# Designs tried in a protein design run: peptides against a protein of PDB entry 3ZOQ. Part 170

Target 1, 223 residues: chain A of PDB entry 3ZOQ
Amino acid sequence: QLLQDSWWNQLKEEFEKPYYQELREMLKREYAEQTIYPDSRDIFNALHYTSYDDVKVVILGQDPYHGPGQAQGLSFSVKPGVKQPPSLKNIFLELQQDIGCSIPNHGSLVSWAKQGVLLLNTVLTVRRGQANSHKGKGWERLTDRIIDVLSERERPVIFILWGRHAQMKKERIDTSKHFIIESTHPSPFSARNGFFGSRPFSRANAYLEKMGEAPIDWCIKDL

## One batch from the design tools (peptide; made by RFdiffusion4, then SolubleMPNN)

Design b2_p26_5_s3 (from b2_p26_5, 10 letters changed)
Fold by OpenDDE base, seed 3:
Structure b2_p26_5_s3 (fold): chain B 223 residues (1-223), chain A 26 residues (1-26)
Amino acid sequence: as target 1 above (223 residues)
Amino acid sequence: DEEFFNSLSEEEKAEYEKALQEELEA
């Protein structure tokens, strides 16, 4: 897929590497033979909505939702009209308790993305009904590079790392320049062990203000 | 439910397994 100029300048070398060429060929076969999510044109939506230079906050997910109509190329986000998954519901509960936002009647996080919140999954595609089915196929190498080029950026970034999978990426982040907000995952299995009460939204905005940047409007309007 | 378990992320699976282990030890 085509990327914005700012991301292209950072990632163009990756697209010429054998691993990505192999990934592309694999994906062509997968989309032809299987039901794959998200839609192929939505794979890089996180990069489409948030340019390299506009990134203020990064929220890492593992891989896309694997149900019909759910995934829209943004971590934790679902298309309007789709029932909110349990983890997303917990995210909105924490949002309400943290900064007083109402729980929206939909699960789209596009408004965050447009404000500079990079909603990045480490794996960008999945087979219908088969979580992690595209793990280890090449996406992780590309998304690691995305983290690397952000870490190398002079302008600071805030990384929100929910759970162990996301926290494994800490070693790639220069903490002398960038800020990290960590807690347990918003999943029902882990949310009560530290996610609830972690106040990631107010903490992120506090860092942005210290850097002289505009805070994120985390509140999501109903549709 | 294997279908439910397979739908979880690796992290969620790990947390679920930990919870089950704690229940078995109680």
Scores: peptide ipSAE 0.030, ipTM 0.640, DockQ to the pose 0.163
Fold by OpenDDE base, seed 4:
Structure b2_p26_5_s3 (fold): chain B 223 residues (1-223), chain A 26 residues (1-26)
Amino acid sequence: as target 1 above (223 residues)
Amino acid sequence: DEEFFNSLSEEEKAEYEKALQEELEA
């Protein structure tokens, strides 16, 4: 199976739809003719690391990093050994100020994913050096469905929505069941306008504790 | 911070410009 059973049960109907078949054919051509990120085996890493039932928190990104060796199929995350992008640096700065975590010597957020933080981009592939090059090709329909099935879940989810792009998905979230943490984007251009001091990590854990769930260990160990 | 922005790679600049555009449209 392409996905874990829990996600497959939620998304299997999407993979049979024409839009996804067209997307798949497009991707086959793109990967054959150009350098596409992430590696094709890593496209669904967010779903691989975090099952449907294990999702506690969702952090939405736009599309993968488009530089060599960066993208690993998780929003905002970079492979070990890769220089931390500025937005990620700001995320770690807020993490430090919020709950006292040390800044890690790498940018991998896999430890969050393994604890139930779904690090989902709305678009899951990109051409080298061409941001948003795969926008409007079908990924958004699939990832919208991912948000929908999480919204329909009885067990509450916490959605962390940084910036306008992510916040546009708010209309798809049943706020009678789920919690939303909103702020400006961690980008250097917007972080000082609300992201810094927003304390999304402690707030998320506060919600988890109220729901009787184990909090996330947001602190990332050095490699 | 223009000096900071100019120190970024073209790839990083593109990411920031994208984020900036999203915030300006909000």
Scores: peptide ipSAE 0.080, ipTM 0.720, DockQ to the pose 0.094; fails the geometry check
Fold by OpenDDE base, seed 1:
Structure b2_p26_5_s3 (fold): chain B 223 residues (1-223), chain A 26 residues (1-26)
Amino acid sequence: as target 1 above (223 residues)
Amino acid sequence: DEEFFNSLSEEEKAEYEKALQEELEA
């Protein structure tokens, strides 16, 4: 997969490293022998939709959805026509409570990505029906580098870190330049412990406005 | 439900297990 020039310039060295070559070989085998999500052409969709320079906000996820037709290479996002997973449903509930957006009839977050919201999973592939099956295989090194190069960027970024897993990446973020929005995870098991009422969307836009940047239109249109 | 549990993220699994433990201790 070819990345956009802006990301390629930032990440080209990673792709030459042994860990990534091993990951690539592993993935070739996995895609050949098993059902892997997302489609191989969609693995880097987060980077395809949002260039390095266009990143305004980062939302970190763990790994892709592992059901048929769900994952589209964007954290928390599902392809149109797919039932909204519980966490995504809660994201939309908070969106509604935060800034008054209606609940969309689909779960695609592509509109956010196109506006500069990097929807990045820390692990970018998964086996069908086996959550976190590709954890520890090399993706985390690449995605850590993505966070690093964004942290090194002079133009500020807003990182939305839901839950402990995402918050572990805070140590890689220069908080003197970048803004962090933290809460519990949108999962039904944790959402009532801080996610609901955290108002990440309005807070993100407030930071963007302070920076003199256009806010994100978080409201998602029905299909 | 094993299928449901396996569908969760690692964080969700941990939270779920914690919630179950809390229910058992009550």
Scores: peptide ipSAE 0.034, ipTM 0.645, DockQ to the pose 0.163
Fold by OpenDDE base, seed 5:
Structure b2_p26_5_s3 (fold): chain B 223 residues (1-223), chain A 26 residues (1-26)
Amino acid sequence: as target 1 above (223 residues)
Amino acid sequence: DEEFFNSLSEEEKAEYEKALQEELEA
């Protein structure tokens, strides 16, 4: 897929590396022989909606939803008309408690992405019904590079790291330049252990304001 | 199986808990 120039300039070297070529060949086979999510044209939606230069906030997920019609290439986000997954419901509950937003009647986070929230999964594809089926196939190396080039950027970024998996990426983030917001994961299992009440949305906006940047409008309108 | 559950990713745990809740409510 064609990337925006700003991302291409940061990632072009990765696409020539053997690991990515192997990943690409694997994906070609997988999409041909299996049902893979998201749609192949949506794999890089996070990078399509949010250019390298426009990234203000990063929210890391693990891998896409593995059910029909759910994944749209953005972490935690589901296509309109799809039932909100439990973690997403909890995200909206915290959003409401944090800054007073209403709970939207859909689960699309595209409005965040368009404002500079990079909704990045560490693994960008999944086989239907098989969570983490594409783990360890090369995506993590690419997405680590995405984190690295953002960390190297002079203009500060806010990283929202929910749960242990995302927090493992802290070592790649220059905390002298960038801000990190950490809590437990929004999943039902962990949300009550620190996610609720963590107020990541207001905290992110507070950092943006300190940086002289426009805050994110986190409130999502109904469709 | 607590050991199995703890080995799951956060997304898998979320799916599992959803499924369990739905099963209990059905």
Scores: peptide ipSAE 0.030, ipTM 0.635, DockQ to the pose 0.127

Design b2_p26_5_s4 (from b2_p26_5, 10 letters changed)
Fold by OpenDDE base, seed 1:
Structure b2_p26_5_s4 (fold): chain B 223 residues (1-223), chain A 26 residues (1-26)
Amino acid sequence: as target 1 above (223 residues)
Amino acid sequence: DEEFFASLSPEEQEKYRKALEEELNA
């Protein structure tokens, strides 16, 4: 996984730090001894699909899906052919209610990523069947740095922060320069408490238009 | 794991190669 030059320039110092080296060594063992998701080549897909300069919107997730074939290195996204997880279903329901998009027959959000939506998990790997198994192993420092360098960027970014975990990152975001869209998490446990009706997609596009940028085409085509 | 190694940047790959060589030569 070669990072794009734009991200490499922003993050190269992190990769030299001890915490990241320790993380890499841990991951080497984990991938050798356990079933780890996503595929090692897909860990940095969020950065691969969306360059530092092309980021328009950030959607923060927690950690990858831990079921077979699900995770593809993008927050909330699943590979084509994979059943949509409940949170993703709710995301699509809100998308439909917000801007009238049809519910896609797959769960891949790659089309968003290619348009400048950074689909970033705070933790980028997970053991099969063990949610948050790689929490506190170093990913959070790297992803915090990703948020930091975006916050420092002159061109504004829109951060969509669903749920408390993502909202905890708000302190790292210069809200004088960047826009925050907050609601409860799309999880079935919380979606009815504020996620539904939050209209994050139209709101994001409204900000983009104010910035003179092209809006995101949030509607996802069927495969 | 070749896939893991391939996921590394060229710079990281070089570091791992060097580390491996050091281990092999140690």
Scores: peptide ipSAE 0.006, ipTM 0.320, DockQ to the pose 0.014
Fold by OpenDDE base, seed 3:
Structure b2_p26_5_s4 (fold): chain B 223 residues (1-223), chain A 26 residues (1-26)
Amino acid sequence: as target 1 above (223 residues)
Amino acid sequence: DEEFFASLSPEEQEKYRKALEEELNA
Protein backbone atom coordinates (compact mmCIF):
# COMPACT_ATOMS: atom_id res chain seq x y z
CA GLN B 1 0.00 0.00 0.00
CA LEU B 2 0.98 3.63 -0.54
CA LEU B 3 1.73 5.78 2.49
CA GLN B 4 2.84 9.33 3.17
CA ASP B 5 6.57 9.85 2.83
CA SER B 6 7.12 10.13 6.58
CA TRP B 7 5.52 6.76 7.28
CA TRP B 8 7.05 5.16 4.19
CA ASN B 9 10.52 6.01 5.45
CA GLN B 10 9.73 4.28 8.74
CA LEU B 11 7.91 1.22 7.39
CA LYS B 12 9.29 0.51 3.88
CA GLU B 13 11.42 -2.40 5.14
CA GLU B 14 8.37 -4.11 6.63
CA PHE B 15 6.53 -4.20 3.31
CA GLU B 16 9.35 -6.22 1.75
CA LYS B 17 9.31 -8.87 4.48
CA PRO B 18 7.72 -12.29 3.87
CA TYR B 19 5.13 -11.89 6.64
CA TYR B 20 3.68 -8.79 5.00
CA GLN B 21 3.68 -10.38 1.56
CA GLU B 22 1.77 -13.32 3.00
CA LEU B 23 -0.63 -10.94 4.75
CA ARG B 24 -1.25 -9.12 1.49
CA GLU B 25 -2.01 -12.35 -0.35
CA MET B 26 -4.34 -13.44 2.44
CA LEU B 27 -6.16 -10.11 2.29
CA LYS B 28 -6.59 -10.40 -1.48
CA ARG B 29 -8.38 -13.71 -0.97
CA GLU B 30 -10.41 -12.42 1.98
CA TYR B 31 -11.67 -9.32 0.16
CA ALA B 32 -12.55 -11.45 -2.86
CA GLU B 33 -14.37 -14.21 -0.98
CA GLN B 34 -15.71 -12.50 2.17
CA THR B 35 -17.10 -9.17 3.31
CA ILE B 36 -14.13 -7.48 4.96
CA TYR B 37 -14.04 -4.18 6.87
CA PRO B 38 -13.01 -1.50 6.43
CA ASP B 39 -13.03 -0.84 2.69
CA SER B 40 -9.61 -1.78 1.32
CA ARG B 41 -8.94 1.87 0.51
CA ASP B 42 -9.48 2.80 4.17
CA ILE B 43 -7.19 0.22 5.82
CA PHE B 44 -4.40 2.73 6.43
CA ASN B 45 -6.57 5.79 7.14
CA ALA B 46 -4.92 6.28 10.54
CA LEU B 47 -1.57 6.74 8.80
CA HIS B 48 -3.11 8.82 6.01
CA TYR B 49 -4.67 11.35 8.38
CA THR B 50 -1.72 11.51 10.79
CA SER B 51 1.84 11.58 9.46
CA TYR B 52 4.71 10.09 11.44
CA ASP B 53 6.05 13.52 12.33
CA ASP B 54 2.64 14.94 13.22
CA VAL B 55 1.75 12.27 15.79
CA LYS B 56 1.11 13.86 19.18
CA VAL B 57 -1.15 11.24 20.77
CA VAL B 58 -1.74 7.54 20.10
CA ILE B 59 -4.98 5.78 20.98
CA LEU B 60 -4.76 2.01 20.50
CA GLY B 61 -7.69 -0.20 19.59
CA GLN B 62 -7.87 -3.94 18.95
CA ASP B 63 -9.52 -4.42 15.55
CA PRO B 64 -12.11 -2.64 13.37
CA TYR B 65 -15.84 -2.64 13.97
CA HIS B 66 -17.31 -5.61 12.12
CA GLY B 67 -20.75 -4.20 11.27
CA PRO B 68 -21.85 -2.77 7.91
CA GLY B 69 -20.67 0.77 7.23
CA GLN B 70 -19.06 1.24 10.65
CA ALA B 71 -15.28 0.99 10.31
CA GLN B 72 -13.40 3.82 8.63
CA GLY B 73 -9.82 2.76 9.36
CA LEU B 74 -9.58 4.64 12.68
CA SER B 75 -9.75 3.05 16.14
CA PHE B 76 -13.09 3.58 17.93
CA SER B 77 -14.33 5.84 15.10
CA VAL B 78 -17.43 5.23 12.98
CA LYS B 79 -18.51 6.83 9.73
CA PRO B 80 -21.02 9.68 9.89
CA GLY B 81 -24.61 8.47 9.99
CA VAL B 82 -23.66 5.32 11.91
CA LYS B 83 -25.04 4.80 15.40
CA GLN B 84 -22.37 5.27 18.04
CA PRO B 85 -21.20 1.95 19.51
CA PRO B 86 -21.38 1.59 23.31
CA SER B 87 -17.65 2.07 23.88
CA LEU B 88 -17.65 5.23 21.77
CA LYS B 89 -20.65 6.57 23.68
CA ASN B 90 -18.70 6.10 26.89
CA ILE B 91 -15.69 7.86 25.37
CA PHE B 92 -17.90 10.87 24.65
CA LEU B 93 -19.41 10.74 28.14
CA GLU B 94 -15.93 10.90 29.64
CA LEU B 95 -15.03 13.68 27.20
CA GLN B 96 -18.02 15.68 28.42
CA GLN B 97 -17.21 15.15 32.09
CA ASP B 98 -13.48 15.72 31.61
CA ILE B 99 -13.41 18.94 29.60
CA GLY B 100 -17.04 19.91 29.03
CA CYS B 101 -17.45 19.00 25.35
CA SER B 102 -20.92 18.37 24.01
CA ILE B 103 -21.72 14.86 22.82
CA PRO B 104 -21.61 14.97 19.01
CA ASN B 105 -24.45 13.71 16.82
CA HIS B 106 -22.02 11.41 14.98
CA GLY B 107 -19.12 9.10 15.80
CA SER B 108 -16.38 10.26 13.44
CA LEU B 109 -13.05 10.98 15.13
CA VAL B 110 -11.41 12.29 11.94
CA SER B 111 -11.02 15.72 13.56
CA TRP B 112 -8.78 14.14 16.20
CA ALA B 113 -6.73 12.33 13.56
CA LYS B 114 -6.16 15.57 11.63
CA GLN B 115 -4.76 17.17 14.79
CA GLY B 116 -2.16 14.46 15.39
CA VAL B 117 -4.12 11.77 17.25
CA LEU B 118 -3.09 8.45 15.72
CA LEU B 119 -6.17 6.23 16.02
CA LEU B 120 -4.45 2.89 15.50
CA ASN B 121 -5.91 -0.60 15.74
CA THR B 122 -3.41 -3.41 16.31
CA VAL B 123 -5.28 -5.44 13.66
CA LEU B 124 -6.43 -3.40 10.68
CA THR B 125 -9.05 -5.66 9.06
CA VAL B 126 -11.92 -7.91 10.13
CA ARG B 127 -14.54 -10.20 8.60
CA ARG B 128 -18.13 -9.08 8.85
CA GLY B 129 -19.56 -10.14 12.19
CA GLN B 130 -16.40 -11.99 13.22
CA ALA B 131 -14.43 -10.01 15.79
CA ASN B 132 -10.71 -10.83 15.82
CA SER B 133 -11.05 -12.97 12.67
CA HIS B 134 -7.81 -11.53 11.29
CA LYS B 135 -5.88 -11.82 14.56
CA GLY B 136 -2.46 -13.43 14.18
CA LYS B 137 -2.30 -12.95 10.39
CA GLY B 138 0.53 -10.41 10.32
CA TRP B 139 -1.04 -7.05 11.21
CA GLU B 140 0.27 -7.17 14.78
CA ARG B 141 3.86 -7.34 13.52
CA LEU B 142 3.37 -4.24 11.37
CA THR B 143 1.54 -2.29 14.08
CA ASP B 144 4.17 -3.30 16.63
CA ARG B 145 6.71 -1.73 14.28
CA ILE B 146 4.58 1.43 14.14
CA ILE B 147 4.70 1.61 17.94
CA ASP B 148 8.44 0.90 17.91
CA VAL B 149 9.33 3.68 15.45
CA LEU B 150 7.21 6.13 17.44
CA SER B 151 8.92 5.02 20.65
CA GLU B 152 12.30 5.61 18.97
CA ARG B 153 11.28 9.12 17.86
CA GLU B 154 13.03 11.93 19.72
CA ARG B 155 9.95 14.14 20.01
CA PRO B 156 7.75 12.76 22.81
CA VAL B 157 4.44 10.99 22.18
CA ILE B 158 1.48 10.48 24.50
CA PHE B 159 0.08 6.94 24.48
CA ILE B 160 -3.47 6.44 25.72
CA LEU B 161 -3.86 2.76 26.62
CA TRP B 162 -7.40 1.68 27.46
CA GLY B 163 -7.73 -1.88 28.72
CA ARG B 164 -5.34 -4.82 28.98
CA HIS B 165 -4.90 -5.42 25.24
CA ALA B 166 -3.56 -1.92 24.65
CA GLN B 167 -1.58 -1.96 27.90
CA MET B 168 0.33 -5.04 26.72
CA LYS B 169 2.11 -2.69 24.30
CA LYS B 170 3.59 -0.68 27.17
CA GLU B 171 6.73 -2.82 27.10
CA ARG B 172 7.49 -1.42 23.62
CA ILE B 173 7.31 2.21 24.76
CA ASP B 174 10.33 4.10 26.10
CA THR B 175 8.79 5.73 29.17
CA SER B 176 11.90 7.85 29.65
CA LYS B 177 10.82 9.88 26.60
CA HIS B 178 7.11 9.22 26.20
CA PHE B 179 4.03 9.57 28.38
CA ILE B 180 1.44 6.88 29.05
CA ILE B 181 -2.15 7.38 30.17
CA GLU B 182 -3.69 4.10 31.35
CA SER B 183 -7.18 3.14 32.46
CA THR B 184 -9.75 0.40 32.06
CA HIS B 185 -11.45 0.07 28.68
CA PRO B 186 -14.41 2.33 27.76
CA SER B 187 -16.52 -0.80 27.16
CA PRO B 188 -19.72 -0.97 29.23
CA PHE B 189 -18.20 -4.03 30.89
CA SER B 190 -15.20 -2.14 32.28
CA ALA B 191 -15.84 1.62 32.06
CA ARG B 192 -17.11 1.92 35.65
CA ASN B 193 -13.99 0.21 36.96
CA GLY B 194 -11.68 3.10 36.10
CA PHE B 195 -12.32 4.59 32.66
CA PHE B 196 -14.91 7.05 33.90
CA GLY B 197 -13.10 9.77 35.81
CA SER B 198 -9.72 8.90 34.27
CA ARG B 199 -9.75 12.25 32.40
CA PRO B 200 -7.49 11.16 29.53
CA PHE B 201 -8.23 14.23 27.40
CA SER B 202 -7.25 16.91 29.91
CA ARG B 203 -4.26 14.83 31.00
CA ALA B 204 -3.07 14.49 27.40
CA ASN B 205 -3.38 18.23 26.85
CA ALA B 206 -1.51 18.93 30.09
CA TYR B 207 1.41 16.85 28.79
CA LEU B 208 1.30 18.61 25.41
CA GLU B 209 1.44 22.00 27.10
CA LYS B 210 4.40 20.92 29.22
CA MET B 211 6.19 19.92 26.01
CA GLY B 212 5.43 23.30 24.45
CA GLU B 213 3.00 21.86 21.91
CA ALA B 214 -0.49 22.97 21.01
CA PRO B 215 -3.20 21.03 22.84
CA ILE B 216 -5.74 18.89 21.01
CA ASP B 217 -9.18 20.34 20.42
CA TRP B 218 -11.05 17.24 21.53
CA CYS B 219 -14.49 18.76 21.06
CA ILE B 220 -16.25 17.41 17.98
CA LYS B 221 -18.69 19.56 16.02
CA ASP B 222 -22.04 18.25 14.91
CA LEU B 223 -22.57 17.45 11.25
CA ASP A 1 -26.70 -3.99 18.43
CA GLU A 2 -29.26 -6.76 18.65
CA GLU A 3 -30.32 -6.47 15.03
CA PHE A 4 -26.77 -6.88 13.84
CA PHE A 5 -26.17 -9.81 16.17
CA ALA A 6 -29.32 -11.55 14.97
CA SER A 7 -28.12 -11.24 11.38
CA LEU A 8 -25.04 -13.34 12.13
CA SER A 9 -24.77 -17.09 11.72
CA PRO A 10 -24.70 -19.19 14.88
CA GLU A 11 -20.97 -19.67 14.41
CA GLU A 12 -20.40 -15.94 14.03
CA GLN A 13 -22.58 -15.26 17.07
CA GLU A 14 -20.44 -17.60 19.13
CA LYS A 15 -17.26 -15.90 17.95
CA TYR A 16 -18.77 -12.54 18.84
CA ARG A 17 -19.77 -13.82 22.28
CA LYS A 18 -16.26 -15.10 22.92
CA ALA A 19 -14.82 -11.78 21.86
CA LEU A 20 -17.09 -9.99 24.33
CA GLU A 21 -16.03 -12.35 27.09
CA GLU A 22 -12.39 -11.61 26.35
CA GLU A 23 -13.15 -7.91 26.54
CA LEU A 24 -14.98 -8.44 29.83
CA ASN A 25 -11.97 -10.23 31.25
CA ALA A 26 -9.61 -7.62 29.94
Scores: peptide ipSAE 0.031, ipTM 0.570, DockQ to the pose 0.056
Fold by OpenDDE base, seed 4:
Structure b2_p26_5_s4 (fold): chain B 223 residues (1-223), chain A 26 residues (1-26)
Amino acid sequence: as target 1 above (223 residues)
Amino acid sequence: DEEFFASLSPEEQEKYRKALEEELNA
């Protein structure tokens, strides 16, 4: 899949490595033999919508939704017309309480991505109905490199790390340059233990303003 | 999402449940 020049310059060396070639061969087989999400053309949507230079905020997810028509290559995001998953509903509830946004009639976060919110999963593909089925197949090495090259960037980035899985990446982030917003996961199982009331959206915008950057318009319009 | 969950096979439902349990500790 073709990437924007800014990401290509940062990641081209990874694509030449054996691990990535093995990953690609695995994916070719998986897409041929299984139902895999997202569509192969959508795997790198996070990088397509948000260039390396335009990244302001990173929100880390684990792996794509594994139901029909859900995943669109962006963490937590679902295609328009798809029922909002529980975690996403909680994200919108916190958004409403944090900065007063209305809950949208869809679950697409593309508007965030277009503003510089990198919606990155650590694993970028999944088998239908089999969460984490592509864990440990090579994606994590690539996405770790994505975090690394952002950490190395001079212009600061804000990392929003919901839950333990995302927070494990904290060690890869230079906190002398970059900002981290941490809370429990928006999942119904953990949201009441710290996610609700964490106000990640207003906090992110506060950092952006301090850096002299335009804040994110987190409010999502209905379609 | 009960509708989504009901659309899964028993094996897929179990995997989905396990994934949710992993989020419990997150």
Scores: peptide ipSAE 0.032, ipTM 0.591, DockQ to the pose 0.057
Fold by OpenDDE base, seed 5:
Structure b2_p26_5_s4 (fold): chain B 223 residues (1-223), chain A 26 residues (1-26)
Amino acid sequence: as target 1 above (223 residues)
Amino acid sequence: DEEFFASLSPEEQEKYRKALEEELNA
């Protein structure tokens, strides 16, 4: 897929590497033979909505939702009309408690992405009904590079790292330049162990303000 | 959501725990 110029300049070398070519060929077969999510045109939506230069905040997910109509190429986000997954419900509960936002009647986080919140999964595709089915196929190398080039950026970034999987990426982040907000995962099984009350949204905005940047409007309007 | 988890069958709870260990949302 065609990327914005800012991302292309950062990632063009990756696309010429053998691992990415192999990934691409794998994906061609997968999309032809299996039901794969998200839609192939939506794989890079996180990069489409948020340019390299416009990234203010990064929220890392693992892989896309594997149910019909759910994934839209953004971590934790679901298409309008789709029931909010449990983790997303908890994200909205924390949002309400943190900064007073109402719970939206949909699960689309596109409004965050448009404001500079990079909603990146480490793996960008999945087979229907088979979580992590595309783990270890090459996506992680590309998304690691995305984290690396953001870490190398002079303009600071805020990384929100929920759970251990996301937190494993800390080693790739220059904490002398960038800010990290960590807590347990928003999943029902871990949310009460530190996610709730972590106030990632207000904390992110506080860092943005310290940097002289506009805060994120985290509140999501109903559709 | 503790109430949500409690509403699941033991089998569903185990599946959900496994999914959590992998930090999956769905």
Scores: peptide ipSAE 0.040, ipTM 0.687, DockQ to the pose 0.122; fails the geometry check

Design b2_p26_6_s1 (from b2_p26_6, 11 letters changed)
Fold by OpenDDE base, seed 4:
Structure b2_p26_6_s1 (fold): chain B 223 residues (1-223), chain A 26 residues (1-26)
Amino acid sequence: as target 1 above (223 residues)
Amino acid sequence: MEAEEREREEELERKEAEAVYEEALK
């Protein structure tokens, strides 16, 4: 099957719906005719690295990086050897200021994903050089369902919502049960207006400890 | 947040995406 059992049980009905079938057919054409990111096998990496039951934290992104070799199916993350994008650099700056981590020599956030940080984009594919080119094609309906089933989960989740696009999903989250950490986006255009100093990493770990869960090791080792 | 402010944020996000793309081409 496409997904691990825990996610499959939550999402199997979506894959049978017409909207997803149409999305799948669109993607087949796109991948055949154009350069699409990430690699097709990496589209669901966020769900592959972090099972439904293992989700502790969610970090929402918009859509994948649209440059060569960048996207790896995880929000904000880039493959090793790829120059860190400006937003990611600011994420690491805040990480250093918040909890004292060194800035890694790469931009891969896989270590977070493996610890239960769901690095989810709302749109999971993009055309080379064309930001948001796959917006409104069906991904948002699937990723909304991902947020919904997490919101319905009994075990609390921490949602980190950077910027307006992510914060628009707050209406789908049961805030009586789950925790929200909000700030401006880490983009150079907005980071100084609230992202810097927001301390999302220590705050997330404080919630985890309060729930009796192991904190995330946010510090990323060099490769 | 007013509609004009939201539109401005979206514009800035597009500019960042383009900058990231240009950097990836180097």
Scores: peptide ipSAE 0.177, ipTM 0.780, DockQ to the pose 0.808
Fold by OpenDDE base, seed 5:
Structure b2_p26_6_s1 (fold): chain B 223 residues (1-223), chain A 26 residues (1-26)
Amino acid sequence: as target 1 above (223 residues)
Amino acid sequence: MEAEEREREEELERKEAEAVYEEALK
């Protein structure tokens, strides 16, 4: 089985649709003929680490890092040993200023994912050296459905939407039931325009506490 | 206005992705 039962129950109908079949065939060709990231076994890592029922927070990214060894199937996250990308560095700077966490010596956000932070990219694959090369190929329809089924869930979710790309998904979220935290993107080009000082981590935990849920331990331990 | 702002952000994200890629090649 490709996905955990909880996600499979929500998404099984999508996998039978023509668009996903076409996407799958495209991906088979791409992985055979090109260098594609992440590793094919890691494409759905966000769903593997965080079940449908265990989602507490969603952080949306665009598409995977397209350099060697970087992407691990989680938005903004990089494998241990990989230099932290600029946006990720800024995320950790805001984390430090927001709740006092130390800057970790690696860029893996797996610890967040294991606690119920769905680190979802809207596009789940990319060709090496070609940002957004798999945009418009079908991933967005699947990931829109992921957002939709979370929006339809009775148990509230917190959506952290950094930048316009993520914020465009706001129309799919039932804001009467779910919480949204918005700011500019953590990119060096936009972080000083609102991301820094937005305190998304403490705000997310405040909502979790109001809902009677355990907060996220956002602090990442060194490896 | 929204389209132009979106295009600007997409360009910035692309520039960041390119910088990240270049760094990964070092």
Scores: peptide ipSAE 0.243, ipTM 0.808, DockQ to the pose 0.789
Fold by OpenDDE base, seed 2:
Structure b2_p26_6_s1 (fold): chain B 223 residues (1-223), chain A 26 residues (1-26)
Amino acid sequence: as target 1 above (223 residues)
Amino acid sequence: MEAEEREREEELERKEAEAVYEEALK
């Protein structure tokens, strides 16, 4: 099956719906005719690395990086060997200031994903050089459902919502059960307006500890 | 005001995406 059992049980009905079938057919054409990122095998990496039951934290992104070799199916993350994008650099700067982690020599956030940080973009594919080119094609309906089923989960989740795009999803989150950490986006254009000093990593871990869960080791080792 | 501010933020995010793309081409 396409997904881990825990996600499949939550999302199987979506994959049978017409909107997703149409999305799938669109993607088949796009990958055949265009350069699409990430690699088709990496589209669902966020769900592959972090099962439904293992989700502790969600970090929402918009859509994948649209440059060569960058996107790896995880929000804000880039493949090893890829230069860290500006937003990611700022994420690591905040990480350093927040909890003292060193800045890694790569931009892969896979270690977070493996610990229960769902690095989810709202749109999971993009055309090369064309930001948001797959917006409104069906991904948002699926990823909204991902948020919904997490919101419906009894075990609490922490949602980190950077910027207004991510914050628009707040209405889908049951704040009686789940926690939300909000700030401006880590982009150089907005980071100094609230992202820096927001301390999302220590705050997330504080919530996890309050819930009786193991904190995330946010520090990333060099490769 | 909220809509205008949202549009401004989205524009900034697009500018960053373009910068990231340009960097990837270097």
Scores: peptide ipSAE 0.144, ipTM 0.771, DockQ to the pose 0.812
Fold by OpenDDE base, seed 3:
Structure b2_p26_6_s1 (fold): chain B 223 residues (1-223), chain A 26 residues (1-26)
Amino acid sequence: as target 1 above (223 residues)
Amino acid sequence: MEAEEREREEELERKEAEAVYEEALK
């Protein structure tokens, strides 16, 4: 199977649907003929690191970084040794201002994922040098289903929605059960318009504590 | 959101992605 048991039970019906079979065939061609990111084994890393039952927080991204060696199958995250992209730098600046964490010497958010932060892009693959090149090919339907099954879960989830693209998914979230933290995107083009000072990390932990759950250790250690 | 607002956001995202790509090539 493609996924661990927890997610498989939630998503197995999607993989049998025509749209996903078409997506799979498209991806086979793309990986054979083009340079596609991330590595095929890393496509579902967000679901590998964070089981369905262990999800505490969701952070939505659009699609993977499309430069060499950057994407690791987690939204906003880059592999160790890769220069931190501008949006990620701003995320760490807000983290420092919000809860006092130091800026890490790498850009890997795997430590968040292992604690129950689902770092999900709405589109899970991209061609080298071509942002959104796999938009509208079927990923959005699968990732919408991921949001739906989390929304249907009885145990509450915190959704962090940076920017309008992520905020468009709000209609799929049952706000009677789940919490939403919204601000502008961490991009240099928008961060000064509300992302800085939004304090998403402390706010998320406040909700977790209210629910009787352990907070996230957002501080990232150097490698 | 209005179609015009969506187009503006997509343009900004493309510009950011291009900058990130250029940086990754250095």
Scores: peptide ipSAE 0.112, ipTM 0.758, DockQ to the pose 0.800

